# Designs tried in a protein design run: peptides against a protein of PDB entry 4J2C. Part 18

Target 1, 107 residues: chain A of PDB entry 4J2C
Amino acid sequence: MEDPFFVVKGEVQKAVNTAQGLFQRWTELLQDPSTATREEIDWTTNELRNNLRSIEWDLEDLDETISIVEANPRKFNLDATELSIRKAFITSTRQVVRDMKDQMSTS

## One batch from the design tools (peptide; made by RFdiffusion4, then SolubleMPNN)

Design b1_p11_8_s1 (from b1_p11_8, 6 letters changed)
Fold by OpenDDE base, seed 4:
Structure b1_p11_8_s1 (fold): chain B 107 residues (1-107), chain A 11 residues (1-11)
Amino acid sequence: as target 1 above (107 residues)
Amino acid sequence: SVRDKLKEFYY
C-alpha cells in the first residue's frame, strides 16, 4: 500500500490556499464597508472559520502519523530527511493558520 | 476522507 501522507498533504495545501483566498476577501470586505453586504461578510467569515478548523483537524491527524512512524521506524522505513519535511510542513502550516486566526481575533 | 486514508495505512 502506498503511503497516503503526501496525498493528504496536498489536500491540506489546497485547503490552505482556499482559506487564504477567503481571508483576503474577508479583509477586503471589512476594509471597505461600501462594497460589502452583511450576508457576504457572514458567509465569508463562516467559510473561513470552517476551513481553518478543518485544516487544524487534518494537521492533528498528520501529526499523529509522525508519532506512529517514530514509534515504529522499521515498519515505515522513512529516512530522517523525509521525516523532517513532514514535521516542517505541519509546523509551518500551523503557523499560517495561527496568523490568520490572530488577525481575525483582533478585528 | 483524510482520516480514513491515514487509518488504512498507519493503523
Scores: peptide ipSAE 0.530, ipTM 0.918, DockQ to the pose 0.780
Fold by OpenDDE base, seed 3:
Structure b1_p11_8_s1 (fold): chain B 107 residues (1-107), chain A 11 residues (1-11)
Amino acid sequence: as target 1 above (107 residues)
Amino acid sequence: SVRDKLKEFYY
């Protein structure tokens, strides 16, 4: 069986892109009320929050795999560079999510 | 699901 980490990584990346699109629309709706309905604002807000929550959950699962690998290095036989790439992905993605959440909370 | 995929390999 192949290590599914990078498959999941790709799925998370795709989800982030989707969230960023929703975030952009959210920003546009709030910036120009003439183009916005309450229904679309609410829908976009809810979809965005749901996506962000889903991403955060997936990141937790990915983070757990790192802990498992570090606890059982011989079983998985990953080198330090690979592990660093995985950790960096989680860290940077969490930051991207946090940035969107911060902007939403201060709107 | 993501969780299922990971569990199959890591657990």
Scores: peptide ipSAE 0.532, ipTM 0.919, DockQ to the pose 0.773
Fold by OpenDDE base, seed 2:
Structure b1_p11_8_s1 (fold): chain B 107 residues (1-107), chain A 11 residues (1-11)
Amino acid sequence: as target 1 above (107 residues)
Amino acid sequence: SVRDKLKEFYY
């Protein structure tokens, strides 16, 4: 069976891009109230939060795979560089999500 | 789902 990590990684990356688009719109709506309706603000906010929550959930699953691999190195036999890339992806993606959440919580 | 894909391989 093929390791699904890279496939899931790609799906998470797409979800991040979608969230960033929603975040951009969210920012625009709040910066120019004349172009914003309460309905769109609420919709955008909810969609963004839902996307971020989904990403966080997927990152938890990805992070767990790291622990599983490290606990069973001979079973999976992953290259050290690849493992580092996987860890870096999770760390950096969590930071991207955190930055958006921080800005939403302070507005 | 993501969870199902990962569970199938890692568990």
Scores: peptide ipSAE 0.538, ipTM 0.920, DockQ to the pose 0.775
Fold by OpenDDE base, seed 5:
Structure b1_p11_8_s1 (fold): chain B 107 residues (1-107), chain A 11 residues (1-11)
Amino acid sequence: as target 1 above (107 residues)
Amino acid sequence: SVRDKLKEFYY
């Protein structure tokens, strides 16, 4: 059985891309009220929040795999470089999500 | 699901 981490990583990245698109639209709607209906703002906001929540949930699962690997190094035999890449992905993705959430909470 | 994929390998 092959390690599914990179597959899941790809799925999370796709979700991030979707969220970034929604976030862009969200900012556009708020920056130009003449083009924004409350319905679209609400829809976009809800879709964005749902995507962000999904990403956060997946990141928790990915983060747990890191702990499992570190607790069982001989079983998985991953090198330090690979672990660093995985950790960096989780950290950077959490930051991207946090930045969007911070902007949404202050609007 | 993501969780299922991970559980199959890591658990």
Scores: peptide ipSAE 0.529, ipTM 0.917, DockQ to the pose 0.772

Design b1_p11_8_s2 (from b1_p11_8, 7 letters changed)
Fold by OpenDDE base, seed 3:
Structure b1_p11_8_s2 (fold): chain B 107 residues (1-107), chain A 11 residues (1-11)
Amino acid sequence: as target 1 above (107 residues)
Amino acid sequence: SAREQLRKFYY
């Protein structure tokens, strides 16, 4: 069986790209209300929140796999570099999400 | 879903 970590990682990366696009639009809409409708603001906000929530959910699952691997090193036989890359992805992605959420909460 | 994909392999 193929390790699905990279598959889920790819899905998260796509969701991050989508969220970043939505975040940019969200910022633009709030920066110039004359170019924004309430409908688009609401849609963009909801889509953005949903994407961020989805990412956070997937990151929790990915993070759990790290614990499982570390508890069963002989079973999975991942090298230190691979494990480090996985951890770094989770950490950096959480930061990206946190930054967007922080900006949304202060608007 | 991501959870299901991971469950099949890690659990």
Scores: peptide ipSAE 0.495, ipTM 0.904, DockQ to the pose 0.764
Fold by OpenDDE base, seed 4:
Structure b1_p11_8_s2 (fold): chain B 107 residues (1-107), chain A 11 residues (1-11)
Amino acid sequence: as target 1 above (107 residues)
Amino acid sequence: SAREQLRKFYY
């Protein structure tokens, strides 16, 4: 069986890209109300929140796999570099999500 | 789902 971590990682990356696009549109809509409808603002906001929630949910699952690997290193046979890459991905992605959430909460 | 994929391999 192949390790599904990279598959889920790819799904998270796709969701991040989608969220960033939605966040950009969200910003544009709020900056110029004359170009925005309430319907699009609501839709964009909801889609953005849903994507961010999905990302956070998947990151929790990915983070749990790190704990499992660290508790059973011989079973999974991952080197230090690979483990560091996985940890860095989770950390950096959480920061990206946090930055968007912070900007949304202050607007 | 992501959870199902991970569970099959890691558990």
Scores: peptide ipSAE 0.495, ipTM 0.905, DockQ to the pose 0.776
Fold by OpenDDE base, seed 2:
Structure b1_p11_8_s2 (fold): chain B 107 residues (1-107), chain A 11 residues (1-11)
Amino acid sequence: as target 1 above (107 residues)
Amino acid sequence: SAREQLRKFYY
């Protein structure tokens, strides 16, 4: 069986891109109320929150795999460099999500 | 789902 980590990683990356697009629109709507309807603001906000929640959920699962691998190194025998890349991805992606959430909470 | 995919391999 192939390691599904990279498949899920790809799905997370796609979700991040989608969220960033929604975040950009969210920002635009707030910056120029004349171009925004309440309906679009609500829709964009909800879609963004849903995407961010989905990302966070997947990141938790990905992060758990790290712990499993580190607890069972002989079973998985992953390259140290690859493991570092996986950890870095989770860390950096969480930061991206956190930054968007922080900006949304302060608006 | 992501969880299902990971579960099959890691658990």
Scores: peptide ipSAE 0.498, ipTM 0.905, DockQ to the pose 0.774
Fold by OpenDDE base, seed 1:
Formats: sequence, C-alpha cells, structure tokens
Structure b1_p11_8_s2 (fold): chain B 107 residues (1-107), chain A 11 residues (1-11)
Amino acid sequence: as target 1 above (107 residues)
Amino acid sequence: SAREQLRKFYY
C-alpha cells in the first residue's frame, strides 16, 4: 500500500491556498464596509473559519502519523530527510493558520 | 477523507 501522507499534505496545501484567498477577501470587506454586503461578510467569515478548522484537523491527523512512525520506525522505514520534511510542513502550516486566526481575533 | 486515508495505512 502507498503512503497516503503526501496525498493529505497536498490536500492541506490546497486548503491553505483557498483560506488565504478567503482571508484576503475578508480583509478587503472589513477595510471598506461601504462596498460590502453583510451577506458576503458573513459568508466569507464562515467559509474562512471552516477552512481553517478543517486544516487544523488534518494537521492533527498528520502529526499523529509522525508519532506512530517514530514509535514504530522499523515498520515504516522512513528516512530522516522525509520525516524532517513532514515535521516542517506541519510546523510551518500551523504558523500560517495561526497568523490568520490572530488577525481575525484582533479585528 | 484524510482521516480514513491515513487510518488504512498507519493503523
């Protein structure tokens, strides 16, 4: 069986790109209320929150796989480089999500 | 889903 980590990683990356687009629109709507409808503001806000939550959920699952691999190194036989890349992806992606959430909480 | 995909391989 093929390791599905890279598939999920790709899905998370796409979700991040989507969230960043929603975040940009969210910022635009709040910066100029005169050009925004309440319906679009609410929709954008909800979609953004949902996407961020989904990303965080997937990151937790990905993070758990790392723990499983480290607990069973002989079973999976992943090289150190691959494991480092996986860890770095989770760390950096969490930071991206955190930055958006921080800005939303201070608006 | 992501969880289902990972579960089949890691669990």
Scores: peptide ipSAE 0.499, ipTM 0.905, DockQ to the pose 0.775

Design b1_p11_8_s3 (from b1_p11_8, 5 letters changed)
Fold by OpenDDE base, seed 3:
Order: C-alpha cells, then structure tokens, then sequence
Structure b1_p11_8_s3 (fold): chain B 107 residues (1-107), chain A 11 residues (1-11)
C-alpha cells in the first residue's frame, strides 16, 4: 500500500493556495468598500474560513501520522530527511494559516 | 476523506 502522506500534503498545498487567493480578495474587499458587495464579502469570508479549517483538519491528521511513525520507526522505515520534510511542511503551513487567521481576527 | 486515507495506512 502506498503512503498517502504526500497525497494529503498535495491537497493541503492546494487549499493553502486557494486560501491565499481568497485572503487577498478579502483584504481588497475590505480596503475598498465601493467595489465590494455584502454578498461577496460574506462569500469570500466563509470560503476562506472553510479552507483554513480544512487545512487545520488535515494538518492535525498529518501531525498524528508523524507521531505514529516515530513511535514505531521500524514499521515504516522513513529516513531522517523525509521525516524532516514532513515536519517542516506541517510547521510552515501552520504558520501560514496562523498569519491569515491573525489578520482576520484583527480586522 | 483524507483522514480515512491516512488511517487506512497508519493504523
């Protein structure tokens, strides 16, 4: 059976890209109300929040897999480099999400 | 779901 980690990683990356686009639009709408409808603001906000929640959901699951691997290294036989890449992805992605959420909460 | 995919392999 193929390790699904990088499949999920890819989906998270797509969600991050989508969220970043939505975040940019969100900021634009709030900065120029004359170009913004309430409907688009609400839609953009909701889509952004949904994407961020989806990312966080997947990151929790991905993080759990790392714990599982580290608890049973002989079963999975991942090298240190791959494990580092996996951990780095989760850490950096969490930071990206946190940055967007922080800006949304202070608007 | 992604959760199910991961669970299938890691659990």
Amino acid sequence: as target 1 above (107 residues)
Amino acid sequence: SNRDKLREFYY
Scores: peptide ipSAE 0.701, ipTM 0.961, DockQ to the pose 0.777; fails the geometry check
Fold by OpenDDE base, seed 1:
Structure b1_p11_8_s3 (fold): chain B 107 residues (1-107), chain A 11 residues (1-11)
Amino acid sequence: as target 1 above (107 residues)
Amino acid sequence: SNRDKLREFYY
């Protein structure tokens, strides 16, 4: 059986890209209310929140796998560099999500 | 689900 980490990682990356697009639109809509419909604002906001939540969900699971691997190194025998990449991905992605959430909370 | 995929391999 293949390690599914990279599969989930890929899906998270896609979700991040989607969220960033939604975030950009969200920002545009709020910056120019005259061109924004309430329907689009609501839709965009909801979609964005849902995407961010999904990302956070996957990140939690991915983060847990790190703990499992570190607790059972002989079972998985992962390369140290690969493990670092996995950790870095989680850390950086969390920051990306946090930045968007912070801006949403102040608007 | 992603959770299931991960669980299947890591647990």
Scores: peptide ipSAE 0.702, ipTM 0.962, DockQ to the pose 0.782
Fold by OpenDDE base, seed 2:
Formats: sequence, C-alpha cells, structure tokens
Structure b1_p11_8_s3 (fold): chain B 107 residues (1-107), chain A 11 residues (1-11)
Amino acid sequence: as target 1 above (107 residues)
Amino acid sequence: SNRDKLREFYY
C-alpha cells in the first residue's frame, strides 16, 4: 500500500483553490450588493462554508498522521525534509482557512 | 473517504 498522505494533500489543495474562488465571489457580492441576489449570496456562503469544513476535516486527519509518524519513526522512516513539508502544509493551510473564516465572521 | 484511506495506511 502506498502512503496516501500526498493524495489527500492534493485533494485539500484543490478544495482550497475552490474555496478561495468562492471567497473572492463572496467578497465581491458584499462589496456591491446591487450585483447580488439573496439566492446567490446564500449559495456562495453555503458552498464556501462547506468547502472550508471539508478542508478542516481533512487537515485534522492529516495532522493526526504526523503525530502517528513521530510516535513510530522506525515504522514509517520518513525523510526529515518530507516531514517538514507535511507539517508546513498543514500549518499554512490552516492559516488560509482561518483568515477566510475570520473575515466571514466579522462581516 | 480520505479518512478511510489514511486509516488504512497509518493504523
């Protein structure tokens, strides 16, 4: 069995890209209400929230794998650089999600 | 699911 970490990472990255697009549209709709219907605002908001929740779900699982690897280094024998990349991805992605959520909660 | 994939490998 191959390590599925980077497969999931790739799916998370795609979800992030989608969320960023939705966030941009969400921002545009709020900046110019004349261009928005209630239906579009609701749809965009819901889709964005769904994507963010999906990302957070996967990040929790990815983060758990880090703990498992660090607790069992001989079993997995991951390269230190690779482990650093995995950690950095989780940290940076959480920040991206947090920034979007913070802006949504203050609007 | 992604969770299942990770579980199969890491547990």
Scores: peptide ipSAE 0.704, ipTM 0.961, DockQ to the pose 0.755
Fold by OpenDDE base, seed 5:
Structure b1_p11_8_s3 (fold): chain B 107 residues (1-107), chain A 11 residues (1-11)
Amino acid sequence: as target 1 above (107 residues)
Amino acid sequence: SNRDKLREFYY
C-alpha cells in the first residue's frame, strides 16, 4: 500500500486554492456593496468556511501522522528531509487558514 | 475519506 500522505496533501492544496479564491471574492463583495447581494455574501461566506473547516480537518489528520511516524521510526523509515517537508506544509497551511479566518472575524 | 485513507496506512 502506498503512503496516502501526499494524496491528502494534494487535496488540501486544492482546497486552499479554492478557499483563497472565495476569500478574494468575499473581500470584494464587502468592499463594494453595490456588487454584493446578501445571497452571494452568505453563499461565499458559507463556502469559504466549509473549505477552511475541511482543510483544518485534513491538517489535523496529517499532523497526527507526523506524530505516529516519529513514534514509530522503524515502521515507516521516512527520510528526515521528507518529514521536514511534511511538517512545513502543515505549519504553513495552518497559517494561511488562520490569516483568512482572522480577517473574516474582523470584517 | 481522507481520514480513513490515512488511518488505514498509519494505524
Scores: peptide ipSAE 0.717, ipTM 0.962, DockQ to the pose 0.782; fails the geometry check

Design b1_p11_8_s4 (from b1_p11_8, 5 letters changed)
Fold by OpenDDE base, seed 4:
Structure b1_p11_8_s4 (fold): chain B 107 residues (1-107), chain A 11 residues (1-11)
Amino acid sequence: as target 1 above (107 residues)
Amino acid sequence: SSRDKLHEFYY
């Protein structure tokens, strides 16, 4: 069976790209109310929150796989470099999500 | 689903 980690990783990356686009539009709408409708603000905000929530959920699943691999490394035969890459992806992606959430909460 | 695939592979 092929390791599905990269599949979920790809889905997370896609969601991050989508969220970043939505976040940019969200910022633009709030900075220039004359060009913004309440409907678009609400839609953008909801879509952004949904994407961020999806990312966080997938990251929890991916993080759990790390724990499983570390508990039984010989079963999965992952080298230290691969494991580090996976951990770094989760950590850096969580930071990206946190930064967007922090900016949304302060607005 | 991707979540199901993770479960099948890792559990």
Scores: peptide ipSAE 0.586, ipTM 0.934, DockQ to the pose 0.922
Fold by OpenDDE base, seed 3:
Structure b1_p11_8_s4 (fold): chain B 107 residues (1-107), chain A 11 residues (1-11)
Amino acid sequence: as target 1 above (107 residues)
Amino acid sequence: SSRDKLHEFYY
């Protein structure tokens, strides 16, 4: 069986790209109310929140796999470099999500 | 699903 980590990673990356686009639009709509309808603001906000929630959920699952691998290193036979890359992805992606959420909460 | 795949591989 092939390690599905990269599959989920790819899905997270796609969701991040989508969220970043939605976040940009969200920012634009709120910065210029004359160009914004309530319907688009609500739609954009909801889609953005859904994507961020999906990302966070997947990151929790991915993070758990790290713990499992570290508890059973010989079973999975991943080198230190691979584990570092996986950890870095989770950490950096969490930061990206946090930054967007922080801006949304203060707006 | 992706979640199921993770479970199948890691558990």
Scores: peptide ipSAE 0.586, ipTM 0.933, DockQ to the pose 0.878
Fold by OpenDDE base, seed 1:
Structure b1_p11_8_s4 (fold): chain B 107 residues (1-107), chain A 11 residues (1-11)
Amino acid sequence: as target 1 above (107 residues)
Amino acid sequence: SSRDKLHEFYY
């Protein structure tokens, strides 16, 4: 069986790109209310929150796989460089999500 | 699903 980590990683990356687009629109709508309808504000806000939640859920799953690998190194025999890349991806992606959530909570 | 695949591979 092929390691499915990269599949989920790719899905997270796509979700991040989607969230960043939604976040940009969310910011625009709130900065200029005259150009915004309540329907679009609500839709954008909900879609953004849903995407961020989905990303966080996937990151938790990916993070758990790292713990499993580190607890069973001989079973998986994962390359050290690959493991570092996986950890870095989770850390950096969590920061991106946190930054968007922080800005949403202060608006 | 992707989540199911993770479970199958790692558990």
Scores: peptide ipSAE 0.587, ipTM 0.933, DockQ to the pose 0.893
Fold by OpenDDE base, seed 2:
Structure b1_p11_8_s4 (fold): chain B 107 residues (1-107), chain A 11 residues (1-11)
Amino acid sequence: as target 1 above (107 residues)
Amino acid sequence: SSRDKLHEFYY
């Protein structure tokens, strides 16, 4: 069986890209109310939150796999560099999500 | 699903 970590990683990356686009639009709508309808603001906000929630959920699953691998290194003979890359991905992605959430909560 | 695959592989 192939390691499904990379499949989920890819899905997270896609969701991040989508979220970043939605976040940009969200920012634009709030910065120029003359170009914004309440309907679009609500839709954009909801879609953004949904994407962020999806990302966070997947990151929790991915993070758990790290713990499992580290607890069972013989069962999961992963390269140290690969493990580092996986950890870095989770850490950096969480930061990206956190930054967007922080800005949304302060607006 | 991807989540199911993770569970199947790691658990």
Scores: peptide ipSAE 0.589, ipTM 0.934, DockQ to the pose 0.883

## One batch from the design tools (peptide; made by RFdiffusion4, then SolubleMPNN)

Design b1_p12_1_s1 (from b1_p12_1 with K4P D7Q S12M)
Fold by OpenDDE base, seed 3:
Structure b1_p12_1_s1 (fold): chain B 107 residues (1-107), chain A 12 residues (1-12)
Amino acid sequence: as target 1 above (107 residues)
Amino acid sequence: SRKPVSQLYREM
């Protein structure tokens, strides 16, 4: 049985890729309004926000698993390197999301 | 909607 952590990790990674694409389009639309319709701006903005919220929710869930594992290391017996990789993934992904959100809030 | 992974871990 596969560790469910990786299932969610994969979903987060897909959502990040999607968000980055949407963010790029969002930037383009706002940079040149002549090439943008209100419909596409709204759609892109909403899709982007939805993806970011989804990622944040999953990251909170993934982060909680870290706490659970560390509270009972004997049960899970995760490799120290693996645990470090998981923590790094959550931290770096949060930063990616934060960067996009910061840019959206300042536009 | 899938069950939270944290919930799965608690059930392990």
Scores: peptide ipSAE 0.688, ipTM 0.942, DockQ to the pose 0.747; fails the geometry check
Fold by OpenDDE base, seed 5:
Parts: sequence; structure tokens; C-alpha cells
Structure b1_p12_1_s1 (fold): chain B 107 residues (1-107), chain A 12 residues (1-12)
Amino acid sequence: as target 1 above (107 residues)
Amino acid sequence: SRKPVSQLYREM
């Protein structure tokens, strides 16, 4: 049986990549207003926020799986390395999202 | 919408 954790992990990674691209464009638009239209700024901002919300939702779901596994170690029998990788992924991804959100809130 | 992975884990 396939582990569904990696399905969501993959979706999160895709959303992060998309968000990073949108964030870069968002930054570029705000750095040079002469090249920016309100329409593109709004579109980029909305798309970025949508991706960030999606990521945050999935991270909560993924984080809960960690709790479930740790509460039932005999049932899942995941090795410590894999569990650490999963935790690190969630932690680092949350930081990436937080950094983008912090910059957006101060603009 | 897909089922949450946490729910899938609880059902395993």
C-alpha cells in the first residue's frame, strides 16, 4: 500500500514552487511601479495568497500525520530518519511561507 | 476534494 503522505508532500512542493515564482514577480512589480499595473499586482497577490493558504492547510494535515505516527509507533513502524525528514520538510516549508507572508504584510 | 491524509492515516 502506497503512503499517501508523499502525495500531499508533492502537492505542497508544487505549490511552494508556484508561490516562489509569484512572490518574485510580486517583488519585481513593487520595486518598479512603472512596469506594474494594478491588475497584475492584484492578480499576482491573489494567486500568491491562494497558494500560501493551500500550503498552510496541507502542512497542518501533514503535521497531524506525524502526531498520529508518533502516537502509534508500532502500527506504522517508520524509521527515525524518515520521520525526521518529514518533520524537517514541514518546519522548513512553514518558514518559507512565513517569510513571504511577513514581507507581504510589510509592503 | 481529496480526503485529508491524516484521516487516511487514522483509517489505516
Scores: peptide ipSAE 0.685, ipTM 0.942, DockQ to the pose 0.807
Fold by OpenDDE base, seed 2:
Structure b1_p12_1_s1 (fold): chain B 107 residues (1-107), chain A 12 residues (1-12)
Amino acid sequence: as target 1 above (107 residues)
Amino acid sequence: SRKPVSQLYREM
């Protein structure tokens, strides 16, 4: 049976890609107001925030699986390298989200 | 909505 971790990981990766596109558009709209409508700014901002919240929720869920595995390693028998990759994914993805949120909060 | 993966892990 497939490890459900990778299903959520894939969904997070897709959401990150979507968020990065929305963030780029958000930045463009703010940099050139002549090309921006309030409606598009609001839509882009809301979609971006929704994606970021979704990512953060999934990351918390993924991070909890790490704790569960480490609490009972014999039950799951995960490869040490794979576990490191999972941890790195969560850490790096949180940083990506944090960077976008920081820029949005300072605008 | 899907069940949290952490819950799936606890149920394994």
Scores: peptide ipSAE 0.682, ipTM 0.942, DockQ to the pose 0.790
Fold by OpenDDE base, seed 4:
Structure b1_p12_1_s1 (fold): chain B 107 residues (1-107), chain A 12 residues (1-12)
Amino acid sequence: as target 1 above (107 residues)
Amino acid sequence: SRKPVSQLYREM
């Protein structure tokens, strides 16, 4: 059985890229109201929020796998380097999401 | 919809 961790990791990475694009457009729309419609602002905001929520949910799921592996490491045959990479991915991705959310809440 | 990966891990 192949490790399903990387399937979800790939989905998270895709959602992050999508969210970053939406965040950039969101910023542009709010900076120049003459180029923005209410419809596009609402759509962009909702899509951005949906992507961020999806990422956060998947990160919780990925984080749970860390706990499961650490409870029985030999069952999953992961070395310390791979486990560190997975933890770093979760931590850094949470920070990326937090930065976007912080900017949205202060605008 | 896919199973949560954590659930898959618990089933291994």
Scores: peptide ipSAE 0.684, ipTM 0.942, DockQ to the pose 0.854

Design b1_p12_1_s2 (from b1_p12_1, 6 letters changed)
Fold by OpenDDE base, seed 2:
Structure b1_p12_1_s2 (fold): chain B 107 residues (1-107), chain A 12 residues (1-12)
Amino acid sequence: as target 1 above (107 residues)
Amino acid sequence: GRVSVSELYRKM
């Protein structure tokens, strides 16, 4: 049996990795203006924002699956440990996104 | 469009 949760989870993980790379470059560009062009700053910023929005959308969707499962536990018969792992993933990933967004809004 | 895993879950 294939669970579509893991497909989206994998996509989120990839997007997080991409976002973290973009965020690093974003910070570097702002820390040393001599190495930055407006075009690269704009491109990096836009790509980063797009990735973050994509992650947030997926996380909301993943979070909704938790609610669906918890509302119908007998239908899904999901292992309690697995459910905890899913919740932890969503929570921790939201925190990662929030940290990047907070820094972008205050810089 | 984006794939909605929640919609998939609702239809399972």
Scores: peptide ipSAE 0.637, ipTM 0.928, DockQ to the pose 0.742; fails the geometry check
Fold by OpenDDE base, seed 4:
Structure b1_p12_1_s2 (fold): chain B 107 residues (1-107), chain A 12 residues (1-12)
Amino acid sequence: as target 1 above (107 residues)
Amino acid sequence: GRVSVSELYRKM
């Protein structure tokens, strides 16, 4: 059976790609108001926020698995390099989300 | 419900 960590990791990666697309559209709509409707702005903003919240939830859950593994090293017997990769994924993804949120709060 | 990987890990 596949490690459930990678299932959620894959879902997060897909959600990040979706969010980045929505963020780009959000930026375009705000950059040229003459071509933007309030309805599309609201829809894009809401979809983007929903995706970001979903990612943040998954990252918290993935981060908790790290704590579980580190608390039970003999039970899981994960390679140190693999654990580092998992941590790096969570950290870098949080940064991507934070950057988008920061720009949204500024506008 | 939403998948919780941490709960899965606790049950392993």
Scores: peptide ipSAE 0.638, ipTM 0.928, DockQ to the pose 0.750; fails the geometry check
Fold by OpenDDE base, seed 5:
Structure b1_p12_1_s2 (fold): chain B 107 residues (1-107), chain A 12 residues (1-12)
Amino acid sequence: as target 1 above (107 residues)
Amino acid sequence: GRVSVSELYRKM
């Protein structure tokens, strides 16, 4: 049976890709107002925030699985390398989300 | 309903 961690990981990765596209458009719209309507800005902003929120929720859930595994390592039989990769994914993805959020909050 | 992977882990 496939570890459900990777299912959610994949979904997060897809959401990140979507968010990055939306963020790029968001920056373009704000950089050149002549190409932007308030409607598109609002739509893009909302879609972006929704994606970021979804990612954050999944990351919290993924992070909880790590805690569960670490609480009972023999049950899950994950090696240290795999666990490290999972942690790194969560950490790096959180940073990506944070960077976008920080830029959005200052605009 | 949103899938909770942590809940799945608890049920393993």
Scores: peptide ipSAE 0.639, ipTM 0.928, DockQ to the pose 0.773; fails the geometry check
Fold by OpenDDE base, seed 1:
Structure b1_p12_1_s2 (fold): chain B 107 residues (1-107), chain A 12 residues (1-12)
Amino acid sequence: as target 1 above (107 residues)
Amino acid sequence: GRVSVSELYRKM
């Protein structure tokens, strides 16, 4: 069977792509009110926040697996390169989420 | 329910 880590990783990647599209539309709607309805603004904002929250939850869960592996490396025997890739994915994805959240907070 | 991969790892 496939390592369950990659199932969640794939879901996070899909959610990031969705969030990036929503973020772009969110920016457009707020920058030019003439193109926006209240319904679309509210929907886009809520969908974006929900996606970001979902990503953050998954990242915390993925990060916990790394802690579990590092606490008992002999049990899991993961390749060091693979572990590094997993850490990098979490770090870079958190940065992407942080950048969007920061821009939303300043708008 | 939402899958918890960390819980799966604890059971492995």
Scores: peptide ipSAE 0.641, ipTM 0.929, DockQ to the pose 0.751

